Peptides against a protein of PDB entry 4QMF. Designs and how they scored, part 14

Target 1, 175 residues: chain A of PDB entry 4QMF
Amino acid sequence: ESSFMTLFPKYRESYLKTIWNDVTRALDKHNIACVLDLVEGSMTVKTTRKTYDPAIILKARDLIKLLARSVPFPQAVKILQDDMACDVIKIGNFVTNKERFVKRRQRLVGPNGNTLKALELLTKCYILVQGNTVSAMGPFKGLKEVRRVVEDCMKNIHPIYHIKELMIKRELAKR

## One batch from the design tools (peptide; made by RFdiffusion4, then SolubleMPNN)

Design b1_p10_1_s1 (from b1_p10_1, 5 letters changed)
Fold by OpenDDE base, seed 3:
Structure b1_p10_1_s1 (fold): chain B 175 residues (1-175), chain A 10 residues (1-10)
Amino acid sequence: as target 1 above (175 residues)
Amino acid sequence: MIEAEFLPLP
């Protein structure tokens, strides 16, 4: 039997409590057991004797990871689909200066979120910038592109250069 | 900051 646990920050407790019945129902379809521990601040997922596909536990692990990183349930639950992958990119270790970190993180979002929205459209990914992580969901190729843009943004390469490159590649692929 | 450590439970 396989089991995975993740910790969540206290500010997520109320939200996770409200959606936990929906998490349980989604995982029950795959015969995956789940536990919400409000004292420890943890989520656990486990295979059962009735689990048909043992590999679904890896997707259940990714579900609780996304939920812990502030991804909303209606988006996070899509990870249980076979065609959906995810990535949680740690961005907090690229820059020691807090002001420089905040400025580079803000460049990833852009004015009115337009930079982030353009990146989502070009990569066919959902992207959530929260705290010291960027959570992404989508096709594996798109996730690889998102990781490159996010890491390069934290290395002081402005996202607009990658967005222009992705736009050109998309126009060339239609011909 | 709680880093989500995935501990495989035995």
Scores: peptide ipSAE 0.026, ipTM 0.602, DockQ to the pose 0.019; fails the geometry check
Fold by OpenDDE base, seed 2:
Structure b1_p10_1_s1 (fold): chain B 175 residues (1-175), chain A 10 residues (1-10)
Amino acid sequence: as target 1 above (175 residues)
Amino acid sequence: MIEAEFLPLP
């Protein structure tokens, strides 16, 4: 039997409680059991004797990880699809100064979210900047590009540089 | 912030 647990922050409890029946229904299609523990503040996923594909438990693990990091259920549940991968990038440890951290994190979003939207379109990824993490979902190639841009932004490389590079590469690939 | 540690349960 394979089992994975993740802790979630208290501010997610109300939301997770609300959507947990939908999580259960989505995982039941794959014969994956799930448990929401409101006392511990944990989500658990488990294989059952009826689990046909043992690899689906890794996707279920990634689902609860995304949910813990504030990804909404209608987006997070797409991780159960074979063509979808995810990444959760920890950004909190790149900068000790809180103001510098906030400024660099804001550069990923940009004015009116335009920088983030451009990055999502170019990488074909969903991207959520929340707290000390960036959650991304999409094709593996796009996720690799997102991680590079996010980490470099925390290292004081402006995201616009990478966006321009990705735009040029995309225009060259259409020819 | 509670880091989401994945504890594999045996």
Scores: peptide ipSAE 0.027, ipTM 0.606, DockQ to the pose 0.019
Fold by OpenDDE base, seed 4:
Structure b1_p10_1_s1 (fold): chain B 175 residues (1-175), chain A 10 residues (1-10)
Amino acid sequence: as target 1 above (175 residues)
Amino acid sequence: MIEAEFLPLP
């Protein structure tokens, strides 16, 4: 039997408690067991003797990882779909200066979230910028593009340059 | 900020 655990920050506890029955119900459809430990601050997923698809445990792992990184359940649960992949991009280590970090992270969001929304549309991904991570969900190609833009943004390459590049590539692919 | 750590369990 395979099992996976993820720790979650204390500020997620109340939310995770609220949605845990929905997590359980979603995983039960795949015969995946799950446990929320409020003392340790962990989520665990496990295969059972009734788990038909052995690969679903990896998706269950990714589900709890997304939930720990503040992705809402109605979005995170889509990871259980075969065509859906995810990525959790650590952004906290690219810059030591806190103000520089905040400024670069804010560039990824942009004015009124417009930069992020443009990136989501171009990559066909969901993207959540929170804390020291960017969580993304979507097709593998789109996730690769998101990771590049996110990492380059933390390396002081403004997201607008990549958005322009992605727009051009999209126009060329329609011809 | 506690980063979520992923621990594979056997």
Scores: peptide ipSAE 0.034, ipTM 0.632, DockQ to the pose 0.020
Fold by OpenDDE base, seed 5:
Structure b1_p10_1_s1 (fold): chain B 175 residues (1-175), chain A 10 residues (1-10)
Amino acid sequence: as target 1 above (175 residues)
Amino acid sequence: MIEAEFLPLP
């Protein structure tokens, strides 16, 4: 039997408590058991004797990981679809200076979130910038592009450069 | 603040 656990920050507790019945219902369709521990601040997913697809436990693992990183349930639950992948990119370790970190993270989002929206459209990914991580959901090709842009942004390469490159590549692929 | 860490269990 396979089991996976993730810890969540205290500020997520109220939200996770409110949506946990919907998490349970979504995982029950796949015969995956789940537990929310409010004392430890953990989410656990487990295979059962009725689990018919052994691979779905890895998607259930990714679901609780996304929920812990502030992805809303209606978006996070899409990870259970076969065509959907995710990535959780750690960004907190690229820069020691807090002000430089905040500035580079804000550059990834851009004015009114326009830089992030452009990146989402070009990669066909959902992207959430929260705290010390960027959560992304989408096709594997798009996720690889998102990781490159996010990491390069934290290395002081402006996201607009990659957005321009992705736009050119998209126009060339239509011809 | 406890960072969300993923722990695989066997």
Scores: peptide ipSAE 0.031, ipTM 0.622, DockQ to the pose 0.020

Design b1_p10_1_s2 (from b1_p10_1, 4 letters changed)
Fold by OpenDDE base, seed 3:
Structure b1_p10_1_s2 (fold): chain B 175 residues (1-175), chain A 10 residues (1-10)
Amino acid sequence: as target 1 above (175 residues)
Amino acid sequence: MIVAEFLPLP
C-alpha cells in the first residue's frame, strides 16, 4: 500500500477542520483513506485494498499539498480529475533581500491583481501567490508557462514582457 | 514537505 504525508502551517488548522469531511467524501469515491492529525499538523492519504486505480494516490498527494499551501477545497479537489495537473513553485530562494523579494512577488500580482488575472487567462491556469510559494493548477503546457514567468519574475524579468509574448502567440494561433 | 512511505500489502 502507498502512503503520503504533508505538514501544514498552524494558521490552516481551523480551515482544514471545517472542510475535512468534504475531503474524506471526495477521496472515499476513489477508496483512498485520509487522516488529519491536529497534534502533528499533518495530512495523510493512503491506498486501501479497495483502491481500483493505484495512480489516484499521486493525485491525493497533490490534493493535500495544495490544501497545505492555502488553495481552497473547491479549487484543490479538481486535481482528482485526469486532465488536471498542478505545480507548487518555491520562490523564497531566488532573492536574499526581503524587500527585493516582496517587490518582485508583488509584480506577479500587479495593480488590482490584473497581472495575475492576465496570466491565468493566457495559460488557462488557476494561480495562487501565497508566502514563499506560487501554487498553479491547469494543463501541463500552461503550467510550464506559469513556472517560466514566476521564476523569471524572481530573476528580475518583469511579467508584462511574458504576458505580451503570450498574447502575440495566442493571436497567431487563431490564424 | 511530502513524505512517501510504501507499506507492505497486508
Scores: peptide ipSAE 0.021, ipTM 0.568, DockQ to the pose 0.013
Fold by OpenDDE base, seed 2:
Structure b1_p10_1_s2 (fold): chain B 175 residues (1-175), chain A 10 residues (1-10)
Amino acid sequence: as target 1 above (175 residues)
Amino acid sequence: MIVAEFLPLP
């Protein structure tokens, strides 16, 4: 038997309680058991004797990880699809100064979210900037590009540089 | 085997 646990912040408790029946139903299709512990503030997923694909437990692990990082259930549940991967990028450790951290995180979003939307379109990823993490979902190639842009943004490389590079690469690939 | 992935709370 394989099991994975993820802790979640207290502010997610009400939401996770509301959607947990939908999580259970989604995982039951794969014979993966799940537990929500409101006392510990944890989500657990585990294989059962009826689990046909042993690899699906890794996707179930990624599902609870995404849910803990404020990804909404209708988006997070897509991780159970074979063509979908995810990444949870820790951004809190790149900068010690809080004001510099907030400024660099805001550059990733941009005015009206336009920088983030451009990055999502170019990489074919969903991207959520929340707290000290960036959660991304999409194809492995796109996720690699997202991680590079996010980490470089926290290292003071402006996302617009990478957006221009990705636009040029996309136009060249259509020819 | 229980693998606890600790995501730091904000």
Scores: peptide ipSAE 0.029, ipTM 0.662, DockQ to the pose 0.023
Fold by OpenDDE base, seed 4:
Structure b1_p10_1_s2 (fold): chain B 175 residues (1-175), chain A 10 residues (1-10)
Amino acid sequence: as target 1 above (175 residues)
Amino acid sequence: MIVAEFLPLP
């Protein structure tokens, strides 16, 4: 039996309790067992004797990882699809100064979220900027581009530079 | 943190 556990922050508990029956039902279709531990503040996923696809447990692991990082269930559950990948990019360690961190993280979102929305459209990814992580879901190529833009933003390369580059690459790929 | 555990099937 293969199992994966992830811890979640206390502020997610109420939400995870609310959606846990939907998590269970989504994983039951794949014969994956799941447990929500409110005392430890953990989510666990396990294979069963009825699990036919051994790879689905890795997707279930990624589901609970996304849920722990504030991704909403209707978006996070799409990770169970074969064509869907995810990444959880740690951004908290790029900058020691809290104010500089907040300013660089805000550049990734941009005015009214327009920078983030442009990046989502260009990469065909969903992107959630939350706390010390950026969660992304989409095609592997798009996720690689998201990671580059996110990490470079924390390294003081403005996202608008990469957005312009991605726009040019997209126009060239239509020819 | 993700913990991976491999248990024998009961």
Scores: peptide ipSAE 0.025, ipTM 0.596, DockQ to the pose 0.013; fails the geometry check
Fold by OpenDDE base, seed 1:
Structure b1_p10_1_s2 (fold): chain B 175 residues (1-175), chain A 10 residues (1-10)
Amino acid sequence: as target 1 above (175 residues)
Amino acid sequence: MIVAEFLPLP
């Protein structure tokens, strides 16, 4: 039997409590058990004797990870699809200075979220910038591109440079 | 196998 547990921040508790029946229903289709602990602030997923696919537990792990990182349930539940991958990119450790961190994180979002939206469209990924992480969902190729742009942004490479590169690559691939 | 995953909270 395999089990995975993920801690979540207190500010997610009310939301997770509200959607937990939908999480349970989504995982029950795959014979995966789940537990929400509001005292510890944890989510747990477990294989059961009725779990026929051993790989689905890894997707269930990724589901609770995404939910802990503020991804909405209607988006996070798509991780249970075979063609959908995810990545949770830790950005908090690239810069010790809080102001420099906030400035670099804001460059990923851009004015009115336009930089982030351009990156989502070019990579065919969903991307959520929250706190010390960037959560991404999409095709593996697109996730690799997102991780590069996110990490390089935290290394002081402006996202617009990579967006221009991705635009050029996309126009070349249409020919 | 039980794996606890903690991500730094924002």
Scores: peptide ipSAE 0.031, ipTM 0.679, DockQ to the pose 0.024

Design b1_p10_1_s3 (from b1_p10_1, 5 letters changed)
Fold by OpenDDE base, seed 3:
Structure b1_p10_1_s3 (fold): chain B 175 residues (1-175), chain A 10 residues (1-10)
Amino acid sequence: as target 1 above (175 residues)
Amino acid sequence: EIIAEFLPLP
């Protein structure tokens, strides 16, 4: 039997409590057990004797990882679908200067969130920028593109250059 | 097997 655990920040506790019955119900369909520990601030998922596909535990691991990173349940639960993948991109280690970090992270979002929205549309991914991570959900090809844009942004390559490249590639693929 | 995953928190 396999088990995975992830920690969550204190500010997520109230939200996780309100949706935990929905998490349990979603995982019960796959015979995956789950535990919310409010003292430790952790979520755990486990296979059971009734788990039909042992590989579903990896998707359950990804579910609790996404929930810990502020992804809302109605979006995060889609990870249980076979065609849906995710990535949690660590961005906090690219820049030592806090002000430079904040400025580069803000470039991913852009004015009125337009940069992020454009990247979501072009990659067919859901993207959430939160703290020291970027969470993404979507097709594997789109996730690879998101990771490149996010990491390059933290390396001082402005997302607009990649967005322009992705737009050109999309137009060429329609011909 | 029990695997604990720790992600950097905000």
Scores: peptide ipSAE 0.027, ipTM 0.646, DockQ to the pose 0.023
Fold by OpenDDE base, seed 5:
Structure b1_p10_1_s3 (fold): chain B 175 residues (1-175), chain A 10 residues (1-10)
Amino acid sequence: as target 1 above (175 residues)
Amino acid sequence: EIIAEFLPLP
């Protein structure tokens, strides 16, 4: 039997308590057990004797990872679908200066979130910028593109250059 | 087997 655990920040506790019955119900359909530990601040998923698909435990692991990183349950639960993948990109270690970090992180979002929305549309991904991580969900090709844009942004390459490149490539692929 | 993951906090 396999078990995966993730820690979550204290500020997520109230939300996770509220949606935990929905998490349990979603995982019960696959005979995956789950535990919310409020003392430790952890979520655990476990296979059971009734688990028929051993691969679903890896998706359950990804579900709790996404929930820990502030992805809302209605979006995070889509990870249980076979065609859906995710990535949690650590961005906090690219820059030591806090002001420079905040400035580069803000470039990913852009004015009114328009830069992020454009990137989501072009890659067919959901993207959430939160704290020291960017969470993404979508097809593997789109996730690879998101990771490149996010990491390059933290390396001082503005997302607009990649967005323009992705737009041109999309126009050429339609001909 | 238990595998634990921790991601950096905001």
Scores: peptide ipSAE 0.029, ipTM 0.657, DockQ to the pose 0.024
Fold by OpenDDE base, seed 2:
Formats: sequence, structure tokens, C-alpha cells
Structure b1_p10_1_s3 (fold): chain B 175 residues (1-175), chain A 10 residues (1-10)
Amino acid sequence: as target 1 above (175 residues)
Amino acid sequence: EIIAEFLPLP
């Protein structure tokens, strides 16, 4: 028997309560049990005696992790697909100065979200910048690229540099 | 086996 639990912030409680029946239905297809504890502020997933693929519990773990970090359910549930991976990048510890942190985090988004949109398109990933984390979903190669850009941005390397590099690499791969 | 994970609050 395998079980994973993730704590979530209080501000997510209302949303998680609203979508929990949909979470249950999605996991039931795989015979994974789930529990929402509103007192503790936790989500739990567990295998059952009817779980056919034991590896699906790791995807269920990733599902609740994504939901805890403000990824909406219609996007997060795609993690249950075999071709989808995810990453939750902690960005809060790269910079001690709050203003510098906010400025660097804003660079990932860019004007009108254009920097983030470009990064999503180039890496074929979904990317959500929220609070002290960046959540990403997509192919493993794309996730590695996203992590590099995100971490480098927090280390004061501007995302535009990496965007240009990724654009060039993409054009070269078409030839 | 039970594994608990905590992610920092925003």
C-alpha cells in the first residue's frame, strides 16, 4: 500500500472542495482512493487492492501537488496521461530581498505575459507562476528547459536570452 | 508507505 499526502494553503480550500468530486472520479478510473481533509488542510492519494498499475500512484501524487500550487483541475488532471510530466520549481529561496524577488519573478511573465507565453510555446509546456513556485507540465525535455530558464531568471539571467536561444534551436531543427 | 510533502505558502 502506497500513500502520498500534500498540504495546501488555506486560500485553496474553497476551490479544492468545489472540484473534489471531479478529482475522485478521475482517480476512480485507476482505482486510486483520495481524501480531502479540510481540518488539516491536506490531500491524500492511496493505492487500493484494485489498483492495476502501481505506477499511477506517482501521477496521483503529482496531481495533488499541482492542485496545491494553484494549477486548475482541467489542466492538472492531464498529469494522469502517460505522455505528461510535471515539475514544481521552488523560487522563493533564490533571493532574500523581497523587491528583487518580485522583480525577477515578474521577468518570467514579462509585459502582457508575452515572455511566459513564448516560453510555453517553445518548450511545449504549460507554465504557472504563482507565489513562491513555478508549476510546469509537459514533455520531459521541455520541463528541463523551463527549470533552467526559471532558475537562471532568479539568478539574474534575463529570460529573453534563453527565449532567443530556444528560438534559434527550433529554427535549426526544422532544417 | 506514507510520504508527506509540504510546499511553502506564497
Scores: peptide ipSAE 0.028, ipTM 0.653, DockQ to the pose 0.023
Fold by OpenDDE base, seed 1:
Structure b1_p10_1_s3 (fold): chain B 175 residues (1-175), chain A 10 residues (1-10)
Amino acid sequence: as target 1 above (175 residues)
Amino acid sequence: EIIAEFLPLP
């Protein structure tokens, strides 16, 4: 039997409590047990004797990880699909200066979120920029591209450069 | 096997 536990911040408690029945229902289809501990502030997923696919527990682990990082349930639950992967990119350690951190993080979003939307479209990923992490969901190839752009942005390489490269590559692939 | 993951709070 395999079990995974993830801690969540206190500000997520009310939301997680509200959607937990939906989490349970989604995991029950795969015979994965789940527990929400409001005292500890944790989510746990476990295999059962009826779990048929042993790999689904890793997807359940990823589900609770995404939920802990403020990904909404209707998006996070898509991780249970076979073709969907995720990544949680830690961005908080690239810059010690708070103002410089905020400025670089804002470059990922861009004016009206247009930079982020362009990156999502080009990589076929969902991307959530929040706090000290960027959560991404999509195909493995797209996730690798997202991680590169996100980390390079925190290293002071503007996302527009990579977006232009991805646009050119996409146009070349249509020939 | 029990694996606990803690992602640092933002």
Scores: peptide ipSAE 0.028, ipTM 0.652, DockQ to the pose 0.023

Design b1_p10_1_s4 (from b1_p10_1, 4 letters changed)
Fold by OpenDDE base, seed 5:
Structure b1_p10_1_s4 (fold): chain B 175 residues (1-175), chain A 10 residues (1-10)
Amino acid sequence: as target 1 above (175 residues)
Amino acid sequence: EIVAEFLPLP
């Protein structure tokens, strides 16, 4: 049997309690057991004797990882689909200065979230900027592009440069 | 934090 556990921050506890029955029901379809520990502040997923697909436990691991990083359940549960991948990009360690970190993180979002929305459309990914991480869900090619843009933004390369490049590449590929 | 454990099948 395989087991995976993730810790979650205290501010996430109330939400996780409200959706845990939905998590349980989604994982039960695959005979994956799950446990929410409110004392430790952890989520656990486990294979059972009835688990028929051994690979689904890795997707269950990714589900609890996404939930811990503030991805809402209706989006996070899509990770159980075969064609869906995810990435949790740590952004908090690229700069030591807090004001510089906040400024660079805000560039990923842009005015009214328009920069993030453009990046989501071009990469065919869902993207959530929260705290010290960026969570992304989508095709592997799109996730690779998202990670590059996110990391480069923290290295002071403005996302608009990559957005323009992705737009041009997309136009050329349609000819 | 993610912790992984692999146990033998019962």
Scores: peptide ipSAE 0.027, ipTM 0.576, DockQ to the pose 0.013
Fold by OpenDDE base, seed 4:
Structure b1_p10_1_s4 (fold): chain B 175 residues (1-175), chain A 10 residues (1-10)
Amino acid sequence: as target 1 above (175 residues)
Amino acid sequence: EIVAEFLPLP
């Protein structure tokens, strides 16, 4: 039997309470048990005697990880699909100066979210920039590209550079 | 045997 636990920040508690029945129902289809601990501020997933696919527990682990990082349930639950992967990219440690951090993080989003939307389209990923992390969901190749762009942005390489590169690569792949 | 892994808040 395998289990995974993740902590969540207090500001997520209300939301997690409201969707937990939906989480339970989604995991029950795979015979994965789950627990929301409001005292500790944790989510736990575990296999049961009826769990058929041993790999689904890793997806359940990723589900609670995504939920802890403010990904909405209707998006996060897609991680249970075989073709979906995720990544939680820590961005908080690249820059010591808070103002510089905020400025670089804002570059990922861009004006009206256009930079982020372009990156999502090019990588075929969902991307959520929240706090000290960027959560991404999609194909493994796309996730690799997202991580590169996100980390490079924190290293002061503007996302527009990578967007241009990804656009060129996409056009070349159509030929 | 139960294998447990704890994921801290990133």
Scores: peptide ipSAE 0.029, ipTM 0.643, DockQ to the pose 0.018
Fold by OpenDDE base, seed 1:
Structure b1_p10_1_s4 (fold): chain B 175 residues (1-175), chain A 10 residues (1-10)
Amino acid sequence: as target 1 above (175 residues)
Amino acid sequence: EIVAEFLPLP
């Protein structure tokens, strides 16, 4: 039996309570059991005797991880698809100064979210910048590119540099 | 196997 548990912040409780029946229904299709503990602030996923695919529990683990990091259910549930991968990039430890952290995090989003949207389009990923993490979902190649851009941004390399490089690479690949 | 994961809160 395989089981994974993740903690979630208190501000997610109301949302998770609202969508938990949908989580249960999605996981039941794969014979994965799940538990929401509102007292502890945890989500748990478990294999059952009826679980046929042993790999699906890892996707269920990733589902609850994404939900804990504020990814909406209609997006997070796509992780159960075979062609979808995810990454949760911790960004809080790159900079000790809070103002410098906020400024670098804001560069990932850009004016009106345009920098983030450009990165999403170029990498074919969904990207959510929330608090001390960046959650990404998409093809493995795109996720690798997202992680590089995100980490380099926290290391004071502006995302626009990588976006320009990704644009050039994309135009070259069309030829 | 039982694995507990905690991610830093925002």
Scores: peptide ipSAE 0.028, ipTM 0.661, DockQ to the pose 0.024
Fold by OpenDDE base, seed 2:
Structure b1_p10_1_s4 (fold): chain B 175 residues (1-175), chain A 10 residues (1-10)
Amino acid sequence: as target 1 above (175 residues)
Amino acid sequence: EIVAEFLPLP
């Protein structure tokens, strides 16, 4: 059997308890077992004798990873679809200065969330900026673009540069 | 096989 475990922060416990029956039901369709451990603060997914597709366990692993990083269940569960991929980008280690970190992270969101919304539309991804991570869900091409923009932003390249580039590329691809 | 992953807290 294959099993994956992910730890989650304490502030997610209440939410995870409320949606865990929905997680179980979603994974049962694929004969993947799951466990929520409130003492350890962990989620576990595992294959069973009835698991038909052995690769689905990797998607189940990604599901619990997304849930641990504050992605809401109705969005995170889409990872079980064949055409959907995800990425969890760690941003906390790019900058040691807390104020500089906060400023660069805020640039990803922008005024009224407009920068983030533009990036989501251009890459066809869902993007959640939370704490020390950025979670993204979408096509592999879009995820590659998101990772580049996010990492470059933490390296002091403003997201607007990449957004302009992506806009131009999109318009050229329509011709 | 059991694989454990820790994600940093915000």
Scores: peptide ipSAE 0.028, ipTM 0.652, DockQ to the pose 0.023

